# Peptides against a protein of PDB entry 3V4L, part 235

Target 1, 386 residues: chain A of PDB entry 3V4L
Amino acid sequence: GQPLAKDKVALLIGNMSYWEHPKLKAPLVDVYELTNLLRQLDFKVVSLLDLTEYEMCNAVDEFLLLLDKGVYGLLYYAGHGYENFGNSFMVPVDAPNPYRSENCLCVQNILKLMQEKETGLNVFLLDMCRKRNDYDDTIPILDALKVTANIVFGYATCQGAEAFEIQHSGLANGIFMKFLKDRLLEDKKITVLLDEVAEDMGKCHLTKGRQALEIRSSLSEKRALTDPVQGAPCSAEALVRNLQWAKAHELPESMCLKFQCGVHIQLGFAAEFSNVMIIYTSIVHKPPEIIMCDAYVTDFPLDLDIDPKHANKGTPEETGSYLVSKDLPKHCLYTRLSSLQKLKEHLIFTVCLSYQYSGLEDTVEEKQEVNVGKPLIAKLDMHRGL

## One batch from the design tools (peptide; made by RFdiffusion4, then SolubleMPNN)

Design b2_p23_6_s1 (from b2_p23_6, 7 letters changed)
Fold by OpenDDE base, seed 3:
Structure b2_p23_6_s1 (fold): chain B 386 residues (1-386), chain A 23 residues (1-23)
Amino acid sequence: as target 1 above (386 residues)
Amino acid sequence: KADVPVAGVITDEEIAEIKKELE
């Protein structure tokens, strides 16, 4: 019979905004496009940008809570990384210079934990460098992995090589994602799909002799990312998993705010990533005696590090939101919240209406406080210290 | 700055050189 997944869960991490290392650009587009493709494949996808070490650990822990017997688990990482002694290390955005294994997440440790969940398939897609870090002399004593014939690694590069992005003007994929995205929806065994991606990437003159896809697999079964999810969530565990995933993806409902002057504002929310939300405001009703009015959002929680200079933009692109801009309503003011994982409390902010009456020179302000609860990933309380 | 492994960037200059080698 066709293999069935009990469920399909993916964690995608894209690190770009490094504190002590060169900034990247490709992970933004790569995580976004891969998220959309995996959603078309009925994956439950958590997509996260710019995580600290602590936030990455918590994201992995929450991902492991979504895994269970016969579940397909996919981990994608795009960012800086290294490989020492066959162990792959993902570098958080807060990693020091130089970084060491103690500042990084070991992929093989995550694999061990996934094997304890008795997963149906474990896929790792690692869009990072595989050069040795000579500043890290740590030999990780990894316990022997269980013999599970269900592991697939797709490394964007070969051992000892770099992964590359193209520094073009605008948004572009990394080299790996550029070729992966064209084949990801194919109903093929995942190792066959990745082999075809390797052949396509091998024709790229930009990376010839610099980057080559490596596939490492123990997968004995004909499993594909297209494999259907088993229909009835029959277990209490499956219900808990579905609820946990739903919490991480729940947007605030759109609100209609009514001001005393008779102006009505629509407040809307859009997800760019699981930790990135766009807030938009629009004037939906204005009394004729009001000649000008604007609705600004302000007074955000300090944990979000919102610069007012980057808030309330006339276009999504001016906020740094280039990917979801087509799906957003036009003629709004836009604000991008890019660090929802940092939110410890409810998202409370102020909507400030600034307006002018016909024949009055002075601007009038009215304010309303809005509580939208914990949006998206903020529901998982990723800052709960164990 | 320590020379730690970082993702490679293909610059516009490098792309222009590669294009010239392919012509």
Scores: peptide ipSAE 0.282, ipTM 0.796, DockQ to the pose 0.881
Fold by OpenDDE base, seed 5:
Structure b2_p23_6_s1 (fold): chain B 386 residues (1-386), chain A 23 residues (1-23)
Amino acid sequence: as target 1 above (386 residues)
Amino acid sequence: KADVPVAGVITDEEIAEIKKELE
């Protein structure tokens, strides 16, 4: 019969906004497009941008809680990285310069933990450099991996080589994701799919002799990303997993705020990523005696590091939201919360209505506090260890 | 700053050169 997955879970990490290293652009588009494709494949996807070491560790721990016997696990990483002694290290955005293994996440350690879950398939898609880091002389003593015959690595580049992004004026994929996305939905054994991606990438003149896909696999069974999920969750563990995933993807409900002046504001929420949310406001009713009326969001939790200069924009693009702007309502004010993983408390903020009556020179302000609880990834309490 | 492994960038200039070599 066709292989069945007990469930399918993916963690996608895109690191771009490095503190001490060159900034990247491709991970934004790559994580977004891969998220949408994996959702079409019935994956439970957590998508995270710009994680610190601590936040990456917590994201991996939460991902491992979603894994169980016969579950398909996929880890995608796009960002800076290195490979020492056959061990792959993902570099967090807060990594020092130079970074070492103690500042980074070892992929083989994650694989060990996935093998302990008795997963049905382990896929690693590593869109990072595989150069040696000569500043890290640490030989990781990794515990011996189990012989599970269910492991697939897709490396965006060869050992000792760089992964590349294309510096265009617009949004573009990295080279690996550019070819991967065109084949990802194909009903093929994952190693065959990746081999076809390698052939397509090998025809790319931009990366010829600079970047080539490497496939490392122990996969003995015909497993595909298209393999159907086993029917209704029969176990308590499967119900817990579904609830945990649902919590990490729950948006606040849209609400209509009514002010004393008779103005009504629609407040809405959209997810760009599991840790990135757009808040939008619109005036849905205005009394005729009010000539000017604007609704601003302010007083965000300090943990979110929201600059007021980047809040309340007339377009999603002015907030740095280029991917979901087509799906957002028009004629709003937009605010992008890009670090929801940092939220320790409930998301409480103020909606400030500024308005003017006909024939009065002075502006009037009314304020309402809004508590939307913990949105998206903030429900996972990733901070429990601090 | 130490020279640590970082992702490579293909520039618009490099793309334009490669396109000319293919024409």
Scores: peptide ipSAE 0.294, ipTM 0.808, DockQ to the pose 0.887
Fold by OpenDDE base, seed 4:
Structure b2_p23_6_s1 (fold): chain B 386 residues (1-386), chain A 23 residues (1-23)
Amino acid sequence: as target 1 above (386 residues)
Amino acid sequence: KADVPVAGVITDEEIAEIKKELE
């Protein structure tokens, strides 16, 4: 019969905004597009951008809590990385220059922990450089991996090679994701699917002799990303997993704020990623005596590091949100919260209504404090221990 | 800065050169 997954869980990490290293662009689009495709495949997807070492460790720990016997686990990483002694290291955004293994996450350590969960399938998609880091002299003594015959690595590049992004004037995928996305929904054994992606990449003149997909697998069964999830969660563990995932993806409810002047504001929320939320405000009712009014969001928690220059924009794109703009209401002011994993407390902020009466030159302000609790990934308290 | 392994970038200029070599 067709293999069944007990559940399907994916962690996608895209690191771009490095402190001490070159900034990337492709991971934004790659994580977003892969999230949408994996959701169509009935994966529970956690998608995270620009994680520190500590935040990456916590994201992996939370991902491992979603894994259990017969669950399909997929880890995607796009960012800087290296490979020393056959160990793949994902580089956090706060990694020093030079970085070492002590500053990075070892993929093979994650695999060991996934094997302890008795997962049905372990897929690693690593869109990172695989050059040796000569500044890291550490030989990680990894414990021997269990022989589980359910492991697939898709490396965006060969050992000792770079992974590339195309620096177009616009948003573009990385080379690996550009070809992966066209085949990801195919009902094929995952190793066959990746082999077809490798052939498609091999036909591309841009990558020829620079980047080639490497597939490393120990997969004894015909498992596909299309494999159906087993019916309703019958176990307490499956219920807990579903609740934990739902908790990490709960948006605040849209609310209508009423001001003393009689202006009504709609406050809405949209998820771009599990740690990236857009707040939008719109004027839904204005008394005729008020000639101008705008609703600004202000006074965000300092932990979010919100630059006021990028808040309250007339378009999502002016906030740095290029992907979800089609799904957002029009004629709002938009603010992008890109670091929800840093939120230590409830998301409390001020909605400031600035307005002018007909025949008065002076602008009047009214303020309301809004508490939306812990949105999205902030419910996991990924900062616990800082 | 130390020369650590980083993701490569293919520039629009490199793309334009590759296109010219294919013509």
Scores: peptide ipSAE 0.269, ipTM 0.789, DockQ to the pose 0.907
Fold by OpenDDE base, seed 2:
Structure b2_p23_6_s1 (fold): chain B 386 residues (1-386), chain A 23 residues (1-23)
Amino acid sequence: as target 1 above (386 residues)
Amino acid sequence: KADVPVAGVITDEEIAEIKKELE
């Protein structure tokens, strides 16, 4: 019969905004496109941008809580990285220069923990460099991995090579995701699918002699990303997993705010990623005696590190939101919250209405405080233990 | 600065050179 997954869970991490290293661009598009494709494959997807070491550790821990016997686990990482002694290290955005293994997450350690969950399939898609880091003399003593015939590594590049992004003036995929996205929905054994992606990448003259896909697999069964999820969640563990994922993806409900002047504002929320939310405001009703009015959001929690200069923009693109702008309502003011994983408290902020009456020169302000609870990934309290 | 491994970037100039070599 066709193999069944007990469930399908993916963690996607895209690190771009490094503090001490070159900034990347491709991980933004790559994580977004892969998220949409994996959702079409009935994966529960957690998508995270720009994580610190601590935040990456917590994201992996929360991902491991979603894994259980017969669950398909997929980890995707796009960012800086290295490979020492066959161990892959993902570099957090706060990593020092030079970084060492103590500043990074070892993928093989994550694999060990996934094997303890008795997963049905473990897929690692590593869109990172595989060069040796000569500043890291640490020989990782990896505990012996269990012999499981359910592991697939897709490395965006071969050992000792770089992974590349194309520096276009616009949004572009990394080379690996450019070819992966065209085949990801195919009903094929995951190793066969990745082999076809390797052939497509090998035909690309841009990457010839620079980057080649490497597949490392112990997968003895015909497992595909298209494999259906086994039935309704009949186990308590499956119900808990579904609830945990749903909590991490719950948006605040859209609100209609009414001001004393008779102006009505629609306050809306959109998810770009599990840790990135767009707030938008629009005037839905204005009394005729009010000639001009604008609705600004302000007084955000300090933990979010929101620069007011980047808030309340006339377009989503001016906030740095290029991917979801088509799905957003037009003629709003937009604010992008890019670090929801840092939110320790409820998201409380002020909506400030600035308006002018016909025949009065003075601008009037009215304010309302809004509490939307913990949006998206902030419900997981990824800061617990600091 | 220490030369730690970082992701490579293919520049528009490099793309333009490769295209010229293929023409």
Scores: peptide ipSAE 0.278, ipTM 0.796, DockQ to the pose 0.903

Design b2_p23_6_s2 (from b2_p23_6, 6 letters changed)
Fold by OpenDDE base, seed 4:
Structure b2_p23_6_s2 (fold): chain B 386 residues (1-386), chain A 23 residues (1-23)
Amino acid sequence: as target 1 above (386 residues)
Amino acid sequence: KADVPVPGVITDEEIEEIKKELE
């Protein structure tokens, strides 16, 4: 019979906004497109941008809690990285220059922990450099991996080589995701699918002699990303996993705010990623005596590090949101919260209505405080140890 | 800054050079 997954869970991390290293662009688009494809494959996807070391550790821990016997686990990473002694290191955005293994997450350690969960399939897609870091002399003592015969590594590049991004004037994929996305939905054994992606990359003149996909696998069964999820959750653990995933993807409900002047504001929320939310405001009703009015969001928690210069924009793109703009309502003011993992408390903010009456030059302001609880990934309390 | 492994970039200029080599 066709293999069944007990469940399918993916963690996607895209690191771009490095503090001490060159900034990247491709991970934004790559994580977004891969999220949408994996959702079509019935994966429970957690998608995270720009994580610190501590935030990456917690994201991996939460991902491991979603894993159990026969679950398919997929980890995707796009960002800076290196490979020392056959160990792959993912570099957090707060990593020092130079970074070392003590500042980074070892993929093989994550694999060990996934093997302890008795997963049905472990897929690692690593869109990072595999050059040696000569500033890291640490030899990681890894415990011997179990022989599980359910492991697939797709490395965007060969050992000792670089991964590339295409820097166009617009949004573009990394080289790996450019080819992966065209095949990811195919009902094929995952190693066969990746071999076809490798062949497509090898035919491209842009990548020829620069980047080649490496596949490392120990996969004894015909497992595909298209494998159906086993029906209704048969265990308490499967129910908990489904609830935990649902909790991490719950948006705040849309709100209708009524001001004393008779203006009504619609406050809405959209997820770009599991840690990135767009807030939008629109004027739903305006009394005829009010000639102009705008609804601004302000007074965000300091932990979110929101630059007011990028808040309350007339377009999603002016906030730095280029991907979800087509799905957002038009004619709003938009604010992008890009660091929801940092939220320690409830998301409390102020909606400020600024308005003018006909025949008065003075602007009037009314304010309402809004508490939307913990949106999206903030419900996991990824900062409980800081 | 220390020379750490970083992703390579393919620029628009390099793409246009490759296109010209293929014509």
Scores: peptide ipSAE 0.074, ipTM 0.654, DockQ to the pose 0.867
Fold by OpenDDE base, seed 3:
Structure b2_p23_6_s2 (fold): chain B 386 residues (1-386), chain A 23 residues (1-23)
Amino acid sequence: as target 1 above (386 residues)
Amino acid sequence: KADVPVPGVITDEEIEEIKKELE
């Protein structure tokens, strides 16, 4: 019979805004496009940008809570990384220079924990360098992995090689994602799909002799990312998993704010990633005696580290939101919250209406506080260990 | 700064060089 997944869960991490290392660009587009493709494949996807070591550990722990017997688990990582002695290390954005294994997440440790969950399939897609880090002499003594015959690694590059991004002026994919996205929806055994991606990359002159996809697999069964999810959640664990995933993806409801002057504002929310939200404000009603009015958002929680200079932009693109701008309403003011994982409390902020009456030179302000609870990933309380 | 492994960047100049090698 066709293999069935009990469920399908993916964690996607894209690190680009490094503190002590070169900034990357490709992870933004790569995580976004892969998220949309995996959602079309009925994956429960958590997508996270720019995580610290602590935040990455918590994201992996929450991902492991979504895994259970016969669940398909997929981990994607795009960012800085290295490989020492066949162990792959993902580099957090707060990693020191030089970084070591103690500052990084070992993928093989995550695999061990996934094997303890009795998963149906374990897929790792690693879009990072595989060069040796000569500043890390740590030989991790990993316990022997269980022989589960359900593991697939897709490495964007060969052992000892670099992964590359193309430094265009615009948004572009990394080389691995550029080829992966064209095949990912195909109803093929995952190792066959990745082999076709490897062939497509091998034809690219940009990567010839620089980067080649490596596939490492123990997958003994014909499993595909297209494999259907087994029907109604039959277990309490499956219900909990569905609730946890839903919790991590719940946007605040759109609000209509009414000010004393008679101006009505629509406040809306859009998810770019599980930890990135766009707030937008629009004037939906203005009394005729008010000649000009603008609705600004301000007084955000300090944990979000929001620069007011980047808030309340006339376009989504001016906030750094290039990916979801087509799905957003036009003629708003836009604010991008890029660090929702840092939110310890409820998202409380002020909507400030600045307006002018006809025949009065003075600008009037009205303020309304808004509490939208914990949006998206902030509901998982990724900070509970601090 | 220590030379840690970092992703390679293909520059626009390198792309134009590769295009010329393909012509």
Scores: peptide ipSAE 0.052, ipTM 0.642, DockQ to the pose 0.872
Fold by OpenDDE base, seed 2:
Structure b2_p23_6_s2 (fold): chain B 386 residues (1-386), chain A 23 residues (1-23)
Amino acid sequence: as target 1 above (386 residues)
Amino acid sequence: KADVPVPGVITDEEIEEIKKELE
């Protein structure tokens, strides 16, 4: 019969905004496009940008809680990385310069923990450099991996080589994602699909002799990313997994705020990633005696590190949101919350209405506090250890 | 500063050179 997945879960991490290292650009587009494709494949996708070491550890722990016997697990990482002695290290955004294994997440340690869950398939897609880090002399004593015939590694580059970003004047994919996205929806064994991606990359003159896909697999069964999920959640664990995923993707409901002056504001929310949300405000009703009015959001929790200079923009793009702008309503003010994983409390903020009456020179302000609870990934309390 | 492994960048100039080699 066709293989069935008990469930399908993906964790996608894109690190770009490094503190002590060169900033990247490709992970933004790559995580977004891969998220949309994996959702079409009925994956439960958690997509996270710009994680610290601590936040990455917690994201992996929460991902491992979603894994169980016969579940398909996919980990994608785009960012800085290195490979020492066949161990792959993902570099968090807060990693020091130079970084060491103690500052990084070892993919083979994650694989060990996934094997303990008796997963049906383990896919690692690593869009990072595989050069040796000569500043890390640590030989990780990894415990012996269980012999499971269900592991697939897709490395965006060969051992000792660099992954490349295309500097284009716009948003561009990394080289690996550029070829992967064209084939990811194909009903093929995952190793066959990756071999075809490797062939496409090898035919491209841009990548020929610069970057080649490496595939490592123990996968003995014909398993595909297209494999259907087993029907209604038959176990308490499957129900818990579905509830955990649903919590991590719950947006606040849109609100209609009414001010004393008779102005009505629509407040709306959109997810860009599991830890990135756009807030938008629009004036939906204005009394004729009010000549000008603007609705600003302010007084965000300090944990979110919101710069007011980047809030309340006339376009999503001015906030740094280039991907979801087509799905957002027009003629709003937009604010991007890019670090929802840092939220310890409820998201409480102020909506400030600034307005002017006809024939009065003075600007009037009215304020309303809004509590939207814990949006998206903030429901998982990724801070439980600080 | 230690030279940690950094992703390579293909520049627009390199892309245009490669396009010209293909024409």
Scores: peptide ipSAE 0.092, ipTM 0.676, DockQ to the pose 0.818
Fold by OpenDDE base, seed 1:
Parts: structure tokens; sequence; C-alpha cells
Structure b2_p23_6_s2 (fold): chain B 386 residues (1-386), chain A 23 residues (1-23)
């Protein structure tokens, strides 16, 4: 019979906005495209951008809580990284310069923990450089991995090589994701699928001799990402997993705000990633005596580090949101909240209506406080350890 | 500053070549 997954869970991490290292661009699009594809494959996908060491550890811990016997686990990482002694290290955005293993997440340690969950399949897709870090001489004492015949590594590049980004018109894609996306939905054994991706990369003149996909696998069974999820959640753990998933993707409901001047504002929310939300405001009713009015969002929690200069933009693109802009309503003001993982409390902010009456020179302001609870990933309380 | 391994950048010219090879 066709193999069944008990469930399918993916953690996607894209680190771009490094503090002490060169900023990347490709992880934005690559995490987004992969998220959409994995959702079509019935994966539960947590997608996170720009995580600190602590936030990455917590994201991995929460991901491991979603894993159980026969669950398919997929970890994707795009960002800075290195490989020492066959161990892959993912570099957090707050990593010092130079970084060391103590500042980074070891993928093989995550694999060990995934093996303890008795997962049905473990897939690692690592879109990072695999050069040696000569500033780190630490050999991780990895405990002996259990012999499980269910592990697949797809490395975007070969050992000691760099991964490449394609930068065009201010957006970038990883070369690995470019070829992976064309095949990811195919009903093939995951190693066969990755071998075909490797062949496609090897045929491309630009990647030939620069970047080669490396596949490391112990997978003895014909497992595919297309394998159907086993029916209704039969266990308490499966129910908890479904609830955690639902919580991590719950958007605030759209609100209609009514101001004393008779202006009505629609406040809406869109998810770009599990930790990135777009807030948009639109004027849905304006009295004729009001000649101009705008609805600004302000007074965000300090933990979100929202620069007012990047808030309340006339386009999603001006906020740095290029991916979901087509799905957003037009003629709004847009604000991008990019660090929802940092939110310790409820998301409380102010909607400020600035308006002008016909024949009055002075602008009038009305304010309304809005509490939307904990949106998206902020429901998982990723900060409970600090 | 340690030369952190940075992803290589493929130029717009190289992108157009990739597009032509993938079409």
Amino acid sequence: as target 1 above (386 residues)
Amino acid sequence: KADVPVPGVITDEEIEEIKKELE
C-alpha cells in the first residue's frame, strides 16, 4: 500500500537580517515559496524569519513537540551557516563575528532529538554555505545517533562550497529553491525527487561547477512528501499538534472601527509568515464634510521594534512585503510586524484617525486602542525561558 | 572581520541566461 504519514510538520527558518554579518535576501522568497508548496502537500508549516539563537532554539523545541511516532518532520533552513567535521551549523541573526558552535544550532543535534520522537521521516533541507569555519575548532561530541532508516539531507551545495542567490529587481531566490520548487509536488520517493533536482541544477550552465546539490540519505522505504496523512487524529498528541498548529496560524479577525466624527475604518490582518503579519487600514465610510482622512496605526509594543518610518505605507511593498501584496486589499495603509515571536503580551496598538473638515485649516485626531490578543506565532509563548 | 561564508550573488545577466536555459 502507499505509505501513510501520521502527520506532516515542517519548520522553515529564513535568516536574513544579521546584526554582525552580511544581510541576505533569498531566504524571504524561498521560505515563502516552500511554505506554499508544503501547505499544498498537507504539511503543518511554521515559517519564521530572522530568529535569534534563543528564538531558534525555542522554534526547534516547539517543532519537536509537534513530532511523534510516524510523523513526517521537515526542517528547512536558509541563512548563514557552516560545516565543521560533517556537522552543519545554522547561524542565528544575533550571532557574533566571528561565530562559533556555541552561538549556532547544530543540525545533527536536532536530528538526534527527532530520532527520539520515532518519526516516520526526517527531511533536512539546508540552504546555507558549507564552508569550514576556521574560528571554531570545537568538535561537537554527538551521542551516537540511533540507526534509523528514515533520514534525508538535501544540502543546497556540496561540502566546502557556497550556496548562491539570484538577485533580481530587489528580490532574490536561492538556486536550490528555484529547482526544488519545480519538483517538490511530484509523487516520488524524496531521494529520487532530490536526485532529479540535483540533475536539473547540474544541467544549468550557471550552477554547473559552482553549486551542486548533495544528498545524504538512510531512507530505506519509499517515502514521499506527497504521502497522505493518516485520517482523523487518533491520539491526544495529534489533537494537541493540530491545536498548536491552528494557534500558530490564527489571525485576528477584521474589525470595523467607528470614530465620533462618523468615519468608519476597516482594520484587517494578513499573515506573510508565522512571525510576520501585515496590518492594513482602509476608510470604508467618510462623511461628506470631511475632506481628508487617514487611519494610522501606532503605539505598538516595544518588544516588536516597529520603526514608525516603515509603518503606515501606501503600498505593501513599501513595508518590505512583496509576497502577499496581491492578496491584500488595495487603497489601504499597510504596516508590517516582522517580529511577532518577540511579543510577550497581547498585541495592543492605537488606531489614530487624522482628518480635516471642509473650511477648517486644522487637522483633528481621534484615537482608539485595539487589542487583538496574541496573533500567529505569539500564541506559542516562545519566550517562556527568559 | 572574519570572512563569513556569504552566498554567492548571481548577477542580472546571469539570471537572464538561467531564464533562457529553463524556458
Scores: peptide ipSAE 0.117, ipTM 0.689, DockQ to the pose 0.521

